# Peptides against a protein of PDB entry 8YR4, part 144

Target 1, 309 residues: chain A of PDB entry 8YR4
Amino acid sequence: PRGSPALQLVVLICLGLMGLERALNVLVPIFYRNIVNLLTEKAPWNSLAWTVTSYVFLKFLQGGGTGSTGFVSNLRTFLWIRVQQFTSRRVELLIFSHLHELSLRWHLGRRTGEVLRIADRGTSSVTGLLSYLVFNVIPTLADIIIGIIYFSMFFNAWFGLIVFLCMSLYLTLTIVVTEWRTKFRRAMNTQENATRARAVDSLLNFETVKYYNAESYEVERYREAIIKYQGLEWKSSASLVLLNQTQNLVIGLGLLAGSLLCAYFVTEQKLQVGDYVLFGTYIIQLYMPLNWFGTYYRMIQTNFIDMEN

## One batch from the design tools (peptide; made by RFdiffusion4, then SolubleMPNN)

Design b2_p21_4_s3 (from b2_p21_4, 16 letters changed)
Fold by OpenDDE base, seed 3:
Structure b2_p21_4_s3 (fold): chain B 309 residues (1-309), chain A 21 residues (1-21)
Amino acid sequence: as target 1 above (309 residues)
Amino acid sequence: DFIDEKFLQEMLEFLKKLLEE
């Protein structure tokens, strides 16, 4: 926001908090590793109690990871409210100004209340999408890169390669299956809109339908439209299950390969028992936000493709 | 916040129509 230095400072603080969340996503597994190692070594209570207390404090700051309600995430969300309100108001004023530049014929042909409802809801959706991209998608990609670097430097290049291959395959399959799924979702949405339009038209013409005793005919036409919709809905839902299962399989294979390799290095005394726990914990933390990546990719793709066509 | 994807699509179609006029 170029017009308010105060809002620019809030954006910079929010970016700093996002950086802190990235650090916490690495530190929490490290401290959990250290607890497991200290328990294995039967370390003195003072060292164990300090490490456990530090872990719980870091976990309070992090919460459940990316997209969770940790203290840092809540503080970021709280500070971002003013930036959201400024962005929403700016978009609303731009839409409102543009609506006033449109011809009287355009305004007379449309229900002004419906246009305003679409504009208000739309502004909220765009602002929500942008915030979601900035606070969930970009941070998740950063956490993947940080993970590859961390495992390559502190474990072995083979661990970095496993994470790289697993995440690259996961993202690629998510994109490809989401693009394939978009066809079924578009067909479903088109049939839903057609079914709704038919129901609205039948109800608006209620007097005519009643005059011809055509209620049973209109109900049967609506039933046929619902059956056709449900056939398309099933394809859309089944394609989502296939996406989720494919994603689960890729993460499972990456977790298996990395866990077996980690266990092998622990048996050779090159890694500690806690390092096995760290690897598994970090991969699961990466998986949680990635489950939604397909939904975000589709929203982005729909936004760009439906603007070009 | 669950972004209603249907609502986002309706808005983008509306914004597209507003930009084409």
Scores: peptide ipSAE 0.017, ipTM 0.527, DockQ to the pose 0.014; fails the geometry check
Fold by OpenDDE base, seed 4:
Structure b2_p21_4_s3 (fold): chain B 309 residues (1-309), chain A 21 residues (1-21)
Amino acid sequence: as target 1 above (309 residues)
Amino acid sequence: DFIDEKFLQEMLEFLKKLLEE
């Protein structure tokens, strides 16, 4: 941000903290591996206690992984508040300036309050999307790449391949199934608007409805519209459950394949028991931010569909 | 009420540029 060298420094610190989070995502599983190995070997208490204390400290810094409330993540989020406020204010001022450059005919043809509400929603949606891309999507992709490199170098190329195939399939299916779901959501929103319009029209014509004793007829028409809406809502909600279950199945299959391969190499004495725990822990750490990815991709599509309507 | 897809793209590009600066 050109306006303040202090905010530029805060952005650089936030980027540095994001790099530290990536390092912690690798180090925490490694230290947990080392604890399991030391326990298996019946190592001296002093060595074990030092490793456990170091692990707990690193885990405090990391928290639950990407999107969790770890110390580093909280510090980053805290520092980013000022950057977000600066960005939001600049976008709001740009929108406001652009609205003032628009023709009088445009302002007379539209309710200024609706335009302002759309602009505020648009600004919030764009700033939220951007923050999500920077703090969740890009870091998750980085963690996947780091994981593939790490497992390929320190375990076997087969582990890197399993992670690559699992994550590629997960991302592809997430996109494809979410695009398929968008049809059900658009149909639901259209029927919701139609149901609401009927209710408003019936209430605006209340005197006429009462004059003809047509209250029962209007209630039945509204009931039919609600049933039609609920049928579309059910399809939207069921398609979401199907997405989540498909994602869970892909991760489960990747975890199964990698865990079986790791267990096999432990039986062959090529890997230690701690390496099995490391693999499982790292895959679960990758899954947590990916679960958010499906949620925010939905929020993006929501906001785009809600801006198109 | 269509916020012009073009305006949204310009905002996204502007926001991207603001983050890179």
Scores: peptide ipSAE 0.015, ipTM 0.492, DockQ to the pose 0.015
Fold by OpenDDE base, seed 5:
Structure b2_p21_4_s3 (fold): chain B 309 residues (1-309), chain A 21 residues (1-21)
Amino acid sequence: as target 1 above (309 residues)
Amino acid sequence: DFIDEKFLQEMLEFLKKLLEE
C-alpha cells in the first residue's frame, strides 16, 4: 500500500507475526518432547509443572497449527482487517471508475444484473462452506461425547468432568458470541446491499452522468458508501477475532487443567506417560474442527434469517 | 481469509476480462 505509511507499518508487523508463528511451530514440538522426556525420567514435579505450563502458554500463542486461531494468528488477523479493507476499497473503486469509462454501447448491451451476479457468487461460496461445516460439526460433537465417555471410564472421573465443562463452556460461548455478532452481520449486509444498489443506479444512469461530466462526483459518492460499509465490516471481522480468541482461551484453560492433572497422576504412577500424550493429542484434535464451529453456526443462522424474510 | 481472497481473485478475473474486452 504505497499511499499510507501507517498501513505499511501494519503490513510489516503482520509479516513479523508470521515469522513468530514459524518460530512457535518449531518451539512447541521441542517443549512437547521435553515434557515426554521429563515424565520418562521421573523428574521433580516443580520442573515438570513449569515445562507443562510453558508448553501450554506457547500452544496458546500458536494455536493448532496451520488454519488454527492462536493468539498470534488472531492478532495478525485483527491487524490485517484494515489492510484488507484498503485493498478491497481500492479494487472496488478501480472497477467502478473503469465501468464509467466504458462506452455507452457496452452499458446498453450488458444487463446491470451481471455485475450483481459477480457479487452474488461470493455469497454462493459461503453456501458450499456450510455443507462442509455441517459434515465437520456432527462428527466433532460425536468425538466430544466419545471423549467424555472414554476419559470418564478409563481415566479418573476428573478428566471426564474437565472435558465436559470445557466443551460445554466452549459450545455455549460459541453460540452466545455468534448470536451477538449476527447483529453486526445484518447491519453489514444491509449496508452492502445499499452500496451495490447505489453503484447499479449510477451505472444505469450512465448517459446522464456522461452528459453532466459527473464521473468524479459519482466515484466520490461510491467511495463514501464503501467507507461506511467498511466501518460495519470491521465490527463484523473484529467480532470474529474475539470469538476465535474466546475459543482459544477456553481450550487453553482446559488443556492447562487437564495436562497438569495428568502429569501429576503420572508422577504418582497412577497413569502412564502414554496417557499424558493421549489426553493432550485428543484435546488438540477436538480443538481443530471446533474452531470453525462458530463460523458454521453463523452461516446456518444467516441462511435461516434469509429464508424467513 | 479464504473467502475474501477468493472474492478478490474473482474481482481481479472480472477486471482482467473487462480490460480484454
Scores: peptide ipSAE 0.018, ipTM 0.535, DockQ to the pose 0.012
Fold by OpenDDE base, seed 1:
Structure b2_p21_4_s3 (fold): chain B 309 residues (1-309), chain A 21 residues (1-21)
Amino acid sequence: as target 1 above (309 residues)
Amino acid sequence: DFIDEKFLQEMLEFLKKLLEE
């Protein structure tokens, strides 16, 4: 933010908290591994109690792995409110200044109060979305990279390869299926607008429809338009279920392959029982934010297409 | 908050039109 050193400091603190959240995403599974190993070894209660207490504290800081419920995430969100308000206000003032540069003819042709309300809501929604994307998409990509590096260095190179292939396939399928879904959604939106336009035209011509006793004919045309819309809505909704199930299948296959490999290496005494739990816990933590990646990718793609034109 | 992606797209298109005029 240009012009406020205080807001620049808040942005730096938020970036620091994002870094801390990345560290917690690695540390929480490590401490959970250590608990499982200590339980397996029948370690002294004092060592176990300290490790469990430390794990619970780290888990409180991290939250549920979705990046929305942890203390660090809540603190980041709280501090970011002022940055979001500053950004929103800046965009609102730019829009307001531009509206004042427009011709009197433009203002007379439009409901000025409705335009302002739409501009304010649009600005808030865009600013909220961009903040949400920056705080969820970039961190998730960072966690994937950190995971690949961690498993490649501390586990066998095969684990890093499984995570790499699983996440690469997941991202690729998410992009491809999201682009495919965009066609169905555009068709649905076009048919919704056409159905609404027919209803408005029929109601505006109410006197003519009544004069010709054509009410039943207009209702039947509207019914046909609704049925056509519902057929497109079903395709859009079914394509979302297909995306979610494809994502779940890819993560499930990656989890299966990696878990079997972990179990094998534990039987060969190359890994500990806790390392099996570490892998499973870390993969599940990656899955939670990735489930929304398809929605984020589409929103980013729409914003880029709108900026290039 | 589940941002209605349709609403967001309509808002972006509207903001674009407001900035192009």
Scores: peptide ipSAE 0.016, ipTM 0.539, DockQ to the pose 0.014

Design b2_p21_4_s4 (from b2_p21_4, 17 letters changed)
Fold by OpenDDE base, seed 2:
Structure b2_p21_4_s4 (fold): chain B 309 residues (1-309), chain A 21 residues (1-21)
Amino acid sequence: as target 1 above (309 residues)
Amino acid sequence: DFIDEEFLQEMEEYLQQLLLE
């Protein structure tokens, strides 16, 4: 935002809060590990109470486990409202100015409601894309990199390798299966639009259909269109289940390999029981935002294709 | 594609309004 130093400061504060969220994603599992180790060692109550209180406070700041969004994420979202409104208004004014530069022939062929709705969809698409890139995709990739570094430095190189292979395979399969699914979704949307168009045409011509007593014929054509649509919808939905199951299998195999290796090192007294719990909790924390990564990738891909047309 | 979805949705809204009258 080149015109307001106040909005530039808000963007810098939001970036600082995003950095704090990354730090919390590392600290929360560490404090949880420390609680488990202190409980195992039968540490004095004062040390346990301070560590538990600190953990609960950090978990309140982070969120993600209690079904509520964390305080830091809520504060970031609240501060970002002003930046989003400024960006939306700027895009809307650019679209509006461009519409006024278009030829009279373009305006005479279109309804004012259609033109305004195209402008609103365009503004929402651009603002949505930017928000998803900045607040979901980039932070998730950063958390994966931080996770690989953390496990490589504080555990063993083997744990860093397992997390790297698991997350790389997860991301690769998510992209490949999502691109494959895009074909089924496009075919579904095209058939949905064709089915709706037939219903609209039949209803607009209802007097003619009634005059020729062709109601049974139009109902049968509409039924055939619905059956064809449902066949494509089933392929789209089944491909989503296949994506989710593939993702679950990759994370399950990574969790299995890493948890077995943790258990082995705990039996050799190289790691503590808390380190086993830390590994499991950290992998689950990395998985939570990744569950939506396929949806984000598809939305990004759709918005890029819609910008190229 | 986008124009056809919007036109279809405006026509569905118009037809729903006509069916409610």
Scores: peptide ipSAE 0.007, ipTM 0.414, DockQ to the pose 0.011
Fold by OpenDDE base, seed 5:
Structure b2_p21_4_s4 (fold): chain B 309 residues (1-309), chain A 21 residues (1-21)
Amino acid sequence: as target 1 above (309 residues)
Amino acid sequence: DFIDEEFLQEMEEYLQQLLLE
């Protein structure tokens, strides 16, 4: 991003956050090993509780297995929105200005059939995605129910309650935040279509624009439309990061409560070290497909609305 | 939620590619 020292600083911060994410990928397994060793050695509760709390904090920063939903990744994605928008806007304006420099013969040679193929690829990708989502959502909901039953029967009623409260809060917040985000997405798509329609109209009227030497005026109008679009896009993308961070926070709180309780019961010799490993791995396993649940809910909702029209 | 961002990004990349052609 040449010309904006603020965006250059944001790129450097994002690169620093990528380095931090790599450090977390090494530290998290080390802290997990230390917990297993402290549990095996029957270490004092204060040392164990501090190490478990530190592990869960590092796991909150890293995210649940994919790394993509951790606090550090969410912060990186949030900061990167403005860099992406700057790059996109620069490319779009460069292309639009270049198209206005091209010959009329090039504009007449572009057949309408390519725009139709974009729409067909989009619809095919959405349909393939929906099928993948249905086959992952139903099993994940089943795994949550099976998990609540398993933890309630084999661990303690308190573990089943923690998983139930964590997953219920996760699903509820995912639905509520996704419904809130849908308004921003619809506003973004409407403004995108209006921005595209303006660009297409300017390019179809290329002869008239060239006759009046109005290329600079059309580029400025297109820039203003892109700025309006990017204001809505930022709200959409920032709301996605907020969803992912809210999900990460709920899972982090569930992991904290359950891991501390499990560690306490291991110190009292009511549970084994293997049970601590099982709880941590099972919560991470549930978290991975749940990261997509917001997208799944939105796609189901969109298809339901498109079937009512 | 990455899939919708990836689809939007693929559509944006494809639109940028269509504009670059």
Scores: peptide ipSAE 0.017, ipTM 0.479, DockQ to the pose 0.141
Fold by OpenDDE base, seed 3:
Structure b2_p21_4_s4 (fold): chain B 309 residues (1-309), chain A 21 residues (1-21)
Amino acid sequence: as target 1 above (309 residues)
Amino acid sequence: DFIDEEFLQEMEEYLQQLLLE
């Protein structure tokens, strides 16, 4: 963005964070390999615990391996909100001003059908997503239950308890934070619709606006509506980053506790090195679909409320 | 919550395409 050195710095920081994500994608597997080697060599507990803790910290920074829910990704997304809002507002104002410069003939032909088509595509996509959600949520919950049973029976009751507490806390926080976030999203959507309606009404009255030379006044009113929208959008997007970071923290703590306990039991020759690999892999596999659970819950909740209205 | 970001991004890209056409 030409004109704000602060936003240029934020863009550079975001690019730096993207580079860091790529470095983490290489480092995390290396540290994981090093843990497996140290376990195989029966290395001293202090060296093993330090390497495990370092791995979990790097995994917390990376997230699920997709780069999508890690601390670095969340920080990037959080910082990018202001850059996106600045760019969006600039584009919307340019389009709106350009639409007010266009001829009356262009306006009479397009307006009513395009807004309806955008709404219909949104509704169709949500319905397709709900079906996908039901088919992914139920298996994920089943995999969690199977995992708790498996770890309780074949490892130790302590592992089953860690997975149970981690997943229960994750799901509970996901629901609670998603319900809290839904208020911000509804306020955002209501203000978006109001901002769009104002733009459509201003454009529908294009002849009147031109007749009174009120173009600058309508652009200013639209700018104010966009600023109000962006204030609500920021709350929605920041609440999403908070959700993802909370989820990442809970999984990180579960992975830390379980990985340390597993490593300890391997040193005591109660578990094999393969069991450590299994635990870490299984927790990561459970984490991947759970990242979407907040979206799933919200989409289910939105459709229930839209059916009550 | 990637599906919402992708869907919002697809909707934003679709809106941008509709506004550029």
Scores: peptide ipSAE 0.016, ipTM 0.500, DockQ to the pose 0.162; fails the geometry check
Fold by OpenDDE base, seed 4:
Structure b2_p21_4_s4 (fold): chain B 309 residues (1-309), chain A 21 residues (1-21)
Amino acid sequence: as target 1 above (309 residues)
Amino acid sequence: DFIDEEFLQEMEEYLQQLLLE
């Protein structure tokens, strides 16, 4: 941010906190592994208590794996408020300046309230998209890469391959199924607008409808429009459930394959019981932000469709 | 009402520059 060295320092601190979150995502499973191994070995209480205390402290910093619940993430979000406000205000001023540079013919052809709504949607969409890319997409991709490297180096190349194939298939299916769903959502939105227009036209012509005793006819036409809308809404909602179940199935298959392989290596005494728990914990931690990926990709597409209309 | 996709891209690039600066 040009002109505020204090905001530049806050951005650097937020980037440093994002790096710390990546380190915590690796360390928390490792410490949990170490606890399980120490419990299995019946280690001395002093060593166990130190490792448990360290794990709980790291877990407090990380949070529940939902990026928003950890101390580090909450601190990042708190510090970012001032950066977001500065960015939003600068975007709003740029849009406002651009609107003032537009021809008088453009302003006379449009309602001022419509122009303002477009400006507000544009600002919200861009700021939301950027915040999503920086705080969710990039960190999730980084965590996947770090996971592949970690499992390939410290376990076996087969674990890295399973994570790679699982996450690549998950991302690919998420994109493909979300693009397929966009057709149902566009059809739903078009029918919603048509249903709303009919309601507005009926209400604006209320005196004429009442003069002809056509209230029952208008209600039936509105009911037919609602039924048609609900049929499209059901397709949109059912397609979302199908996406979520497809995602859950891919993660479940990856977890199954990796857990079976890990269990086999534990039986062969090549890995410890804690390493089995580490793998399961790490895959679940990778899945938590990815579950939101489909939701946020939908928000991007919603904002893009809302800008096209 | 199309916000020009070019204007949105310029705004995204400008915002990315603003985050990097």
Scores: peptide ipSAE 0.006, ipTM 0.369, DockQ to the pose 0.015

Design b2_p21_5_s1 (from b2_p21_5, 19 letters changed)
Fold by OpenDDE base, seed 4:
Structure b2_p21_5_s1 (fold): chain B 309 residues (1-309), chain A 21 residues (1-21)
Amino acid sequence: as target 1 above (309 residues)
Amino acid sequence: FLEEFEKLSKQFQQQALADAA
């Protein structure tokens, strides 16, 4: 944010907290590995208790597998409220200024409510897009890259390759299936708006409908519109299930391949039992935010479309 | 009425986005 050094400092703190979240995403699986190894070695209680306590503390800072509920994430979100408000207000003022620069002919041709709706959609779309990019998409991509580097350096190049192929395939399929799904969602939204418009028009013309005893006819037309909507809703929902299952299969195959390779290296005494647990834990941890990637990508795409309109 | 309906529709879209999130 230009012009407020305080907000610039808050942005820097938020970026620092995002870096800390990335570090926690690596450290939590490592400490969990260490617990498993200490349990396997029957290590002294004091060492085990310290490692468990440290793990639980790190897990509290990280939060759930999505990272969104962790103490660090919550603190970041709290600090970001002021930056978001500043950005929103700036976008709103830019849109409002631009609306005042538009010709009188443009304003006379549009209803004031429609103009305000476009302005509000535009502001929400930009602010939403920025928030999802900065706080969800970029961090998730960073965690994937960190994961590939970590597994390539500390395990074997084959593990890094498996993670790379799995995540690349996951992202590619997520994009492709999401773009395919967007057609069904657009059709659904268009039919929803048409169904709603018919209901509103029928209710606004209630006196006319009542005068002609056309209530049954309007109800039947509304029923037909609902059935058509539900047919499109089913396609949208079924396409979401297909996306989720495709994602689950890709992660499952990656987890299988990597787990078998880990198990093999443990049998050869090249890796410890804890390293097997680390791999599984880390892949599942990467999966949690990636499951949201399809939702984020759709929101990004929707927000871009809403900005073009 | 239309403003409340738009507000409810936005809330339902946000909630459906939050429930799908």
Scores: peptide ipSAE 0.000, ipTM 0.335, DockQ to the pose 0.030; fails the geometry check
Fold by OpenDDE base, seed 5:
Structure b2_p21_5_s1 (fold): chain B 309 residues (1-309), chain A 21 residues (1-21)
Amino acid sequence: as target 1 above (309 residues)
Amino acid sequence: FLEEFEKLSKQFQQQALADAA
């Protein structure tokens, strides 16, 4: 971003965090292999526990299979909000200024296409939501129940309890934090609609704005409206990062507790090394669709709020 | 153009939110 050294530093930090994500994608499998080897060699519990704890910490930093809800990814997304807002505002103001240079005939012809495409977005969003509920939410809930039953029967009741508590806490926190976020989103959408209405009104009154040479005044008024919108957008986006990080913490704690307990039972020869691999793989597989659940529950609430407006 | 840009900004927000999800 030209003109803000602070935003340039934030971009460099975000690029550094992206490099760290790549390093984590290599380190996590290495540490996982090391755990399997240490379990096979019947290594001392202290060395094993430290390697497992280090693995889970690295996995917490990485997040799920996509890395999208990892601590590093969440931190990157959080820092990127201000860079995105700066870029969006700059381009919106350039477009708005350029539209005030264009002829009135160009503005009148595009309105019908605008309304149609808002309607198409609403319809596509509802269809995507239904598909997500049917193909991701219901199967994920089934996989959680199957996992609780499987781990309770074939491992120990404690593993089933860990999965149950982890997933119940995950779902509860997802709902509670998402309801809290809805307030910021409603405020953001209301301010977005008000900002758009002002831009449209200024462009409809283009002849009057040109007659009074008020183009600079309308651009400044639009800039102020965008700044007010971006203050609400930041709260909405930051609250999302908080949701994702809270989800990552819950899964990380469940993975830590279950992985340590599984490793301990392998050292006591109650479980095999393969059972540790199975547990870790299964928990990670449950985490990936649940991460999408938070995103689409947010999309559901978006569409409901966008239908209320 | 503004609408395509708001659409692109919302798509980039949705993509940044989907890439962040």
Scores: peptide ipSAE 0.007, ipTM 0.350, DockQ to the pose 0.058; fails the geometry check
Fold by OpenDDE base, seed 2:
Structure b2_p21_5_s1 (fold): chain B 309 residues (1-309), chain A 21 residues (1-21)
Amino acid sequence: as target 1 above (309 residues)
Amino acid sequence: FLEEFEKLSKQFQQQALADAA
């Protein structure tokens, strides 16, 4: 971004974080392998516990397999919001300014109905997404239940309890934080509609704007509306990052508790090394649908809010 | 131009949604 050294620094930090994500993608499997080796060698508990804790910490930084929900990814996304907003605003202003530079003949040839038709395409996409989300919510809940039953039957009851508590807390926090976010999304959408309406009104009155040479004034008013919108968009986007980070923390704590307990039982010869691998793999498998559930629930709520406006 | 603006706005929204997925 030319003209803001602060935003340039943010871009550099984001690039650095992307490099860190790549490093984590290599380190996490290495630490996981090291745990398996230490378990196989019957290493001292202190060394094993440290390696497990380090693995879980690295996994927390990376995220639950896709990396999209990791701390580093969330931090990158959070920092990138301002860069995206700067870029969006610049593009929107260039477009709006260019529209006012266009000939009267171009404006007279446009039907107001074309703008409405594109709004309607938004709503149909929303309905298709809603159906897709409903069909994915039920399987995701089933997978969680199956997972809890599996761990309760094939592992010690403590594992089933850890998974149950982790998944229940994850779902509860997902719902609560998503409902909390709804207010920011509604406020954002209302301001987006107002900003669009202002742009449309200015363009419909193009002849009047041109007659009074008011193009610069209309561009400035549009810029102010965009800045106000972006203030609300930031709250919406930042609240999303907070949700993802909260989810990542819950999964991280569940993974930590379960992995330490599993490792302990392997050292006590109550479980095999394979059971540790199974537990870790299965928790990751349960996390994947849950992450999608969180995204889906967010999208459903978004779509409901977008349908209400 | 409005279709490109909306395509860009939708691409930005879809990219914001994809970056948020």
Scores: peptide ipSAE 0.006, ipTM 0.367, DockQ to the pose 0.025; fails the geometry check
Fold by OpenDDE base, seed 1:
Formats: C-alpha cells, structure tokens, sequence
Structure b2_p21_5_s1 (fold): chain B 309 residues (1-309), chain A 21 residues (1-21)
C-alpha cells in the first residue's frame, strides 16, 4: 500500500507470519515423528512429555484440518483486515472515478442501484482474488516445493519423486478438469439468466397474458426452461463430484505408494516408525489446501473474465 | 458471474470465518 508506512509494516509482518506458517508445516510433522520414535524406544517420561508439550504448542500455532485455523493464521488474518479495507476502498474509488468518466447516456440507461452493485461486485472480486492468490495459492505452492526439498534431502530421492509426480499430476488434472467444468458453469448461468428473464417478462406482461388466456402456455414455456436449467445444473454438479473423486484418487495413490515405500524402509531399518507417520501426516497437510485449489482456480478465471467485462 | 463469485467469496470468507470461529 503506497502512502501508509503503518500498512506497509503490517504487510511485512503478515509476510513474516506466512514464513512462520511454512516453518510450522515442516516442524509439526517432525515433532510428531519424534513422539512416535520416543514411544517406540520406550524413552524416559521427561523427554516424552517435553516433546509432546512442544508438539501441542506448535500444533496450536499451526492449527490443522478444514475448519481449524491456527493462532498464527488467525493473527495474520486479523492484521490483514486493515490492508484489505484499504485495498477495497482504493479499488472502489478507482471504479467510482471511472464510472463518472463514462457518458451520460450510459448512466441514464442504467439504474444507479445496478451501477453500484456492479461496482461493489468488481471491488469484492479484485480483493477476493488478491487474498486467494496471496494467502492460499502462493503458500500452497511454497509448501509443495518445501515438501519436495525436505523429502529429497532427509529421505530417499524416491520419496521426493513420488511427491513431485503426485502433486504435479494433481495440479495438472485439477486445472484441466476445472477448465472443462467452467464451460458447464457458464452454460448453466446463461440458462439461469434466460429462465429468469422469461419469468420477469411474463410477470411484467401479466395483463396481456390474462387478456389472451395464455397462462397455461407461459407456464409450459417456463417449465421447459427449468428442465433445460436442471439438465445443465446436473452436469455442473456431476463434474464437481468427478473432480473431487479424481483428486482423491491421485492423493490416495500417492499416499499408498509413499506409505508402502516408507514401510519397506522401516522393515529394512533404514527409517524409523515415526518416519512412516511423518510421511502420511505431511501428505495430508499438503492435500488440505489443494482440495480447494480447483475452486480457487475457477474463482481466478471468473474474476479475470469479470474484470475484462 | 460476480454474484456467484461474491456468494463463493462470501461463502469462503464465511467458511474461512466459520473455520476461524
């Protein structure tokens, strides 16, 4: 944010907190591994209790699971509110200034409430897109890279390759299937708008419809439009299920391959039991943000198209 | 598009807020 040193400092703090979240994403699985190893070795209670307490504290800072935000993430989100509000207000003022530069004929052809609704939507789209890029997409890609490096350095190179292939396939399929789904969603939205327009036109002309006793004809036309809409809605919903199942299969296969390889190396005494648990935990941590990636990618595409309009 | 994005962005903000609550 140009012009406010205080907001620039808040952005730097938020970036520092994002770096801390990346460190926690590596440390939490490591401490969990260490607990499992200490339990397997029947280590002294004092060492175990300290490691468990440290793990629980790190897990509190990280959070975990869908619907469980960590302390660091919540603090970042809280600090970011002021930056978001500044950005939103700046975008709103830019849109508002641009609207005032438009011709009087454009303003006379549209109701002021519709223009304001378009401006608010434009602002929310830009600020939403920025937030998703900065807080979800970039961190997730960073976590994948860190994961590949970690597994390549501290495990056998085969683990780094499995994670790389699994995540690359997951991302590629997510993009391709999401682009394919976007066509069905556009068709659905177009048919929804056409169905709504027919209903509004029929209701606005209700006197004419009554005069000609055409109520049954208008109801049948509306029914046909609903059936067409529902056929497109079904395709959209079914394509979402297909995406989710494809994602689950890719992650499941990656988890299976890596878990079997970990188990084999544990039997060969090259890895400890905790390393098996670390791999499973770390892959699940990578999967959680990625599960939403298809939705984020669709939102990015939608916002880009809506900014071009 | 923007309405569904606002609904999704509000649902994701509400889900990120409900996941943060």
Amino acid sequence: as target 1 above (309 residues)
Amino acid sequence: FLEEFEKLSKQFQQQALADAA
Scores: peptide ipSAE 0.000, ipTM 0.312, DockQ to the pose 0.041; fails the geometry check

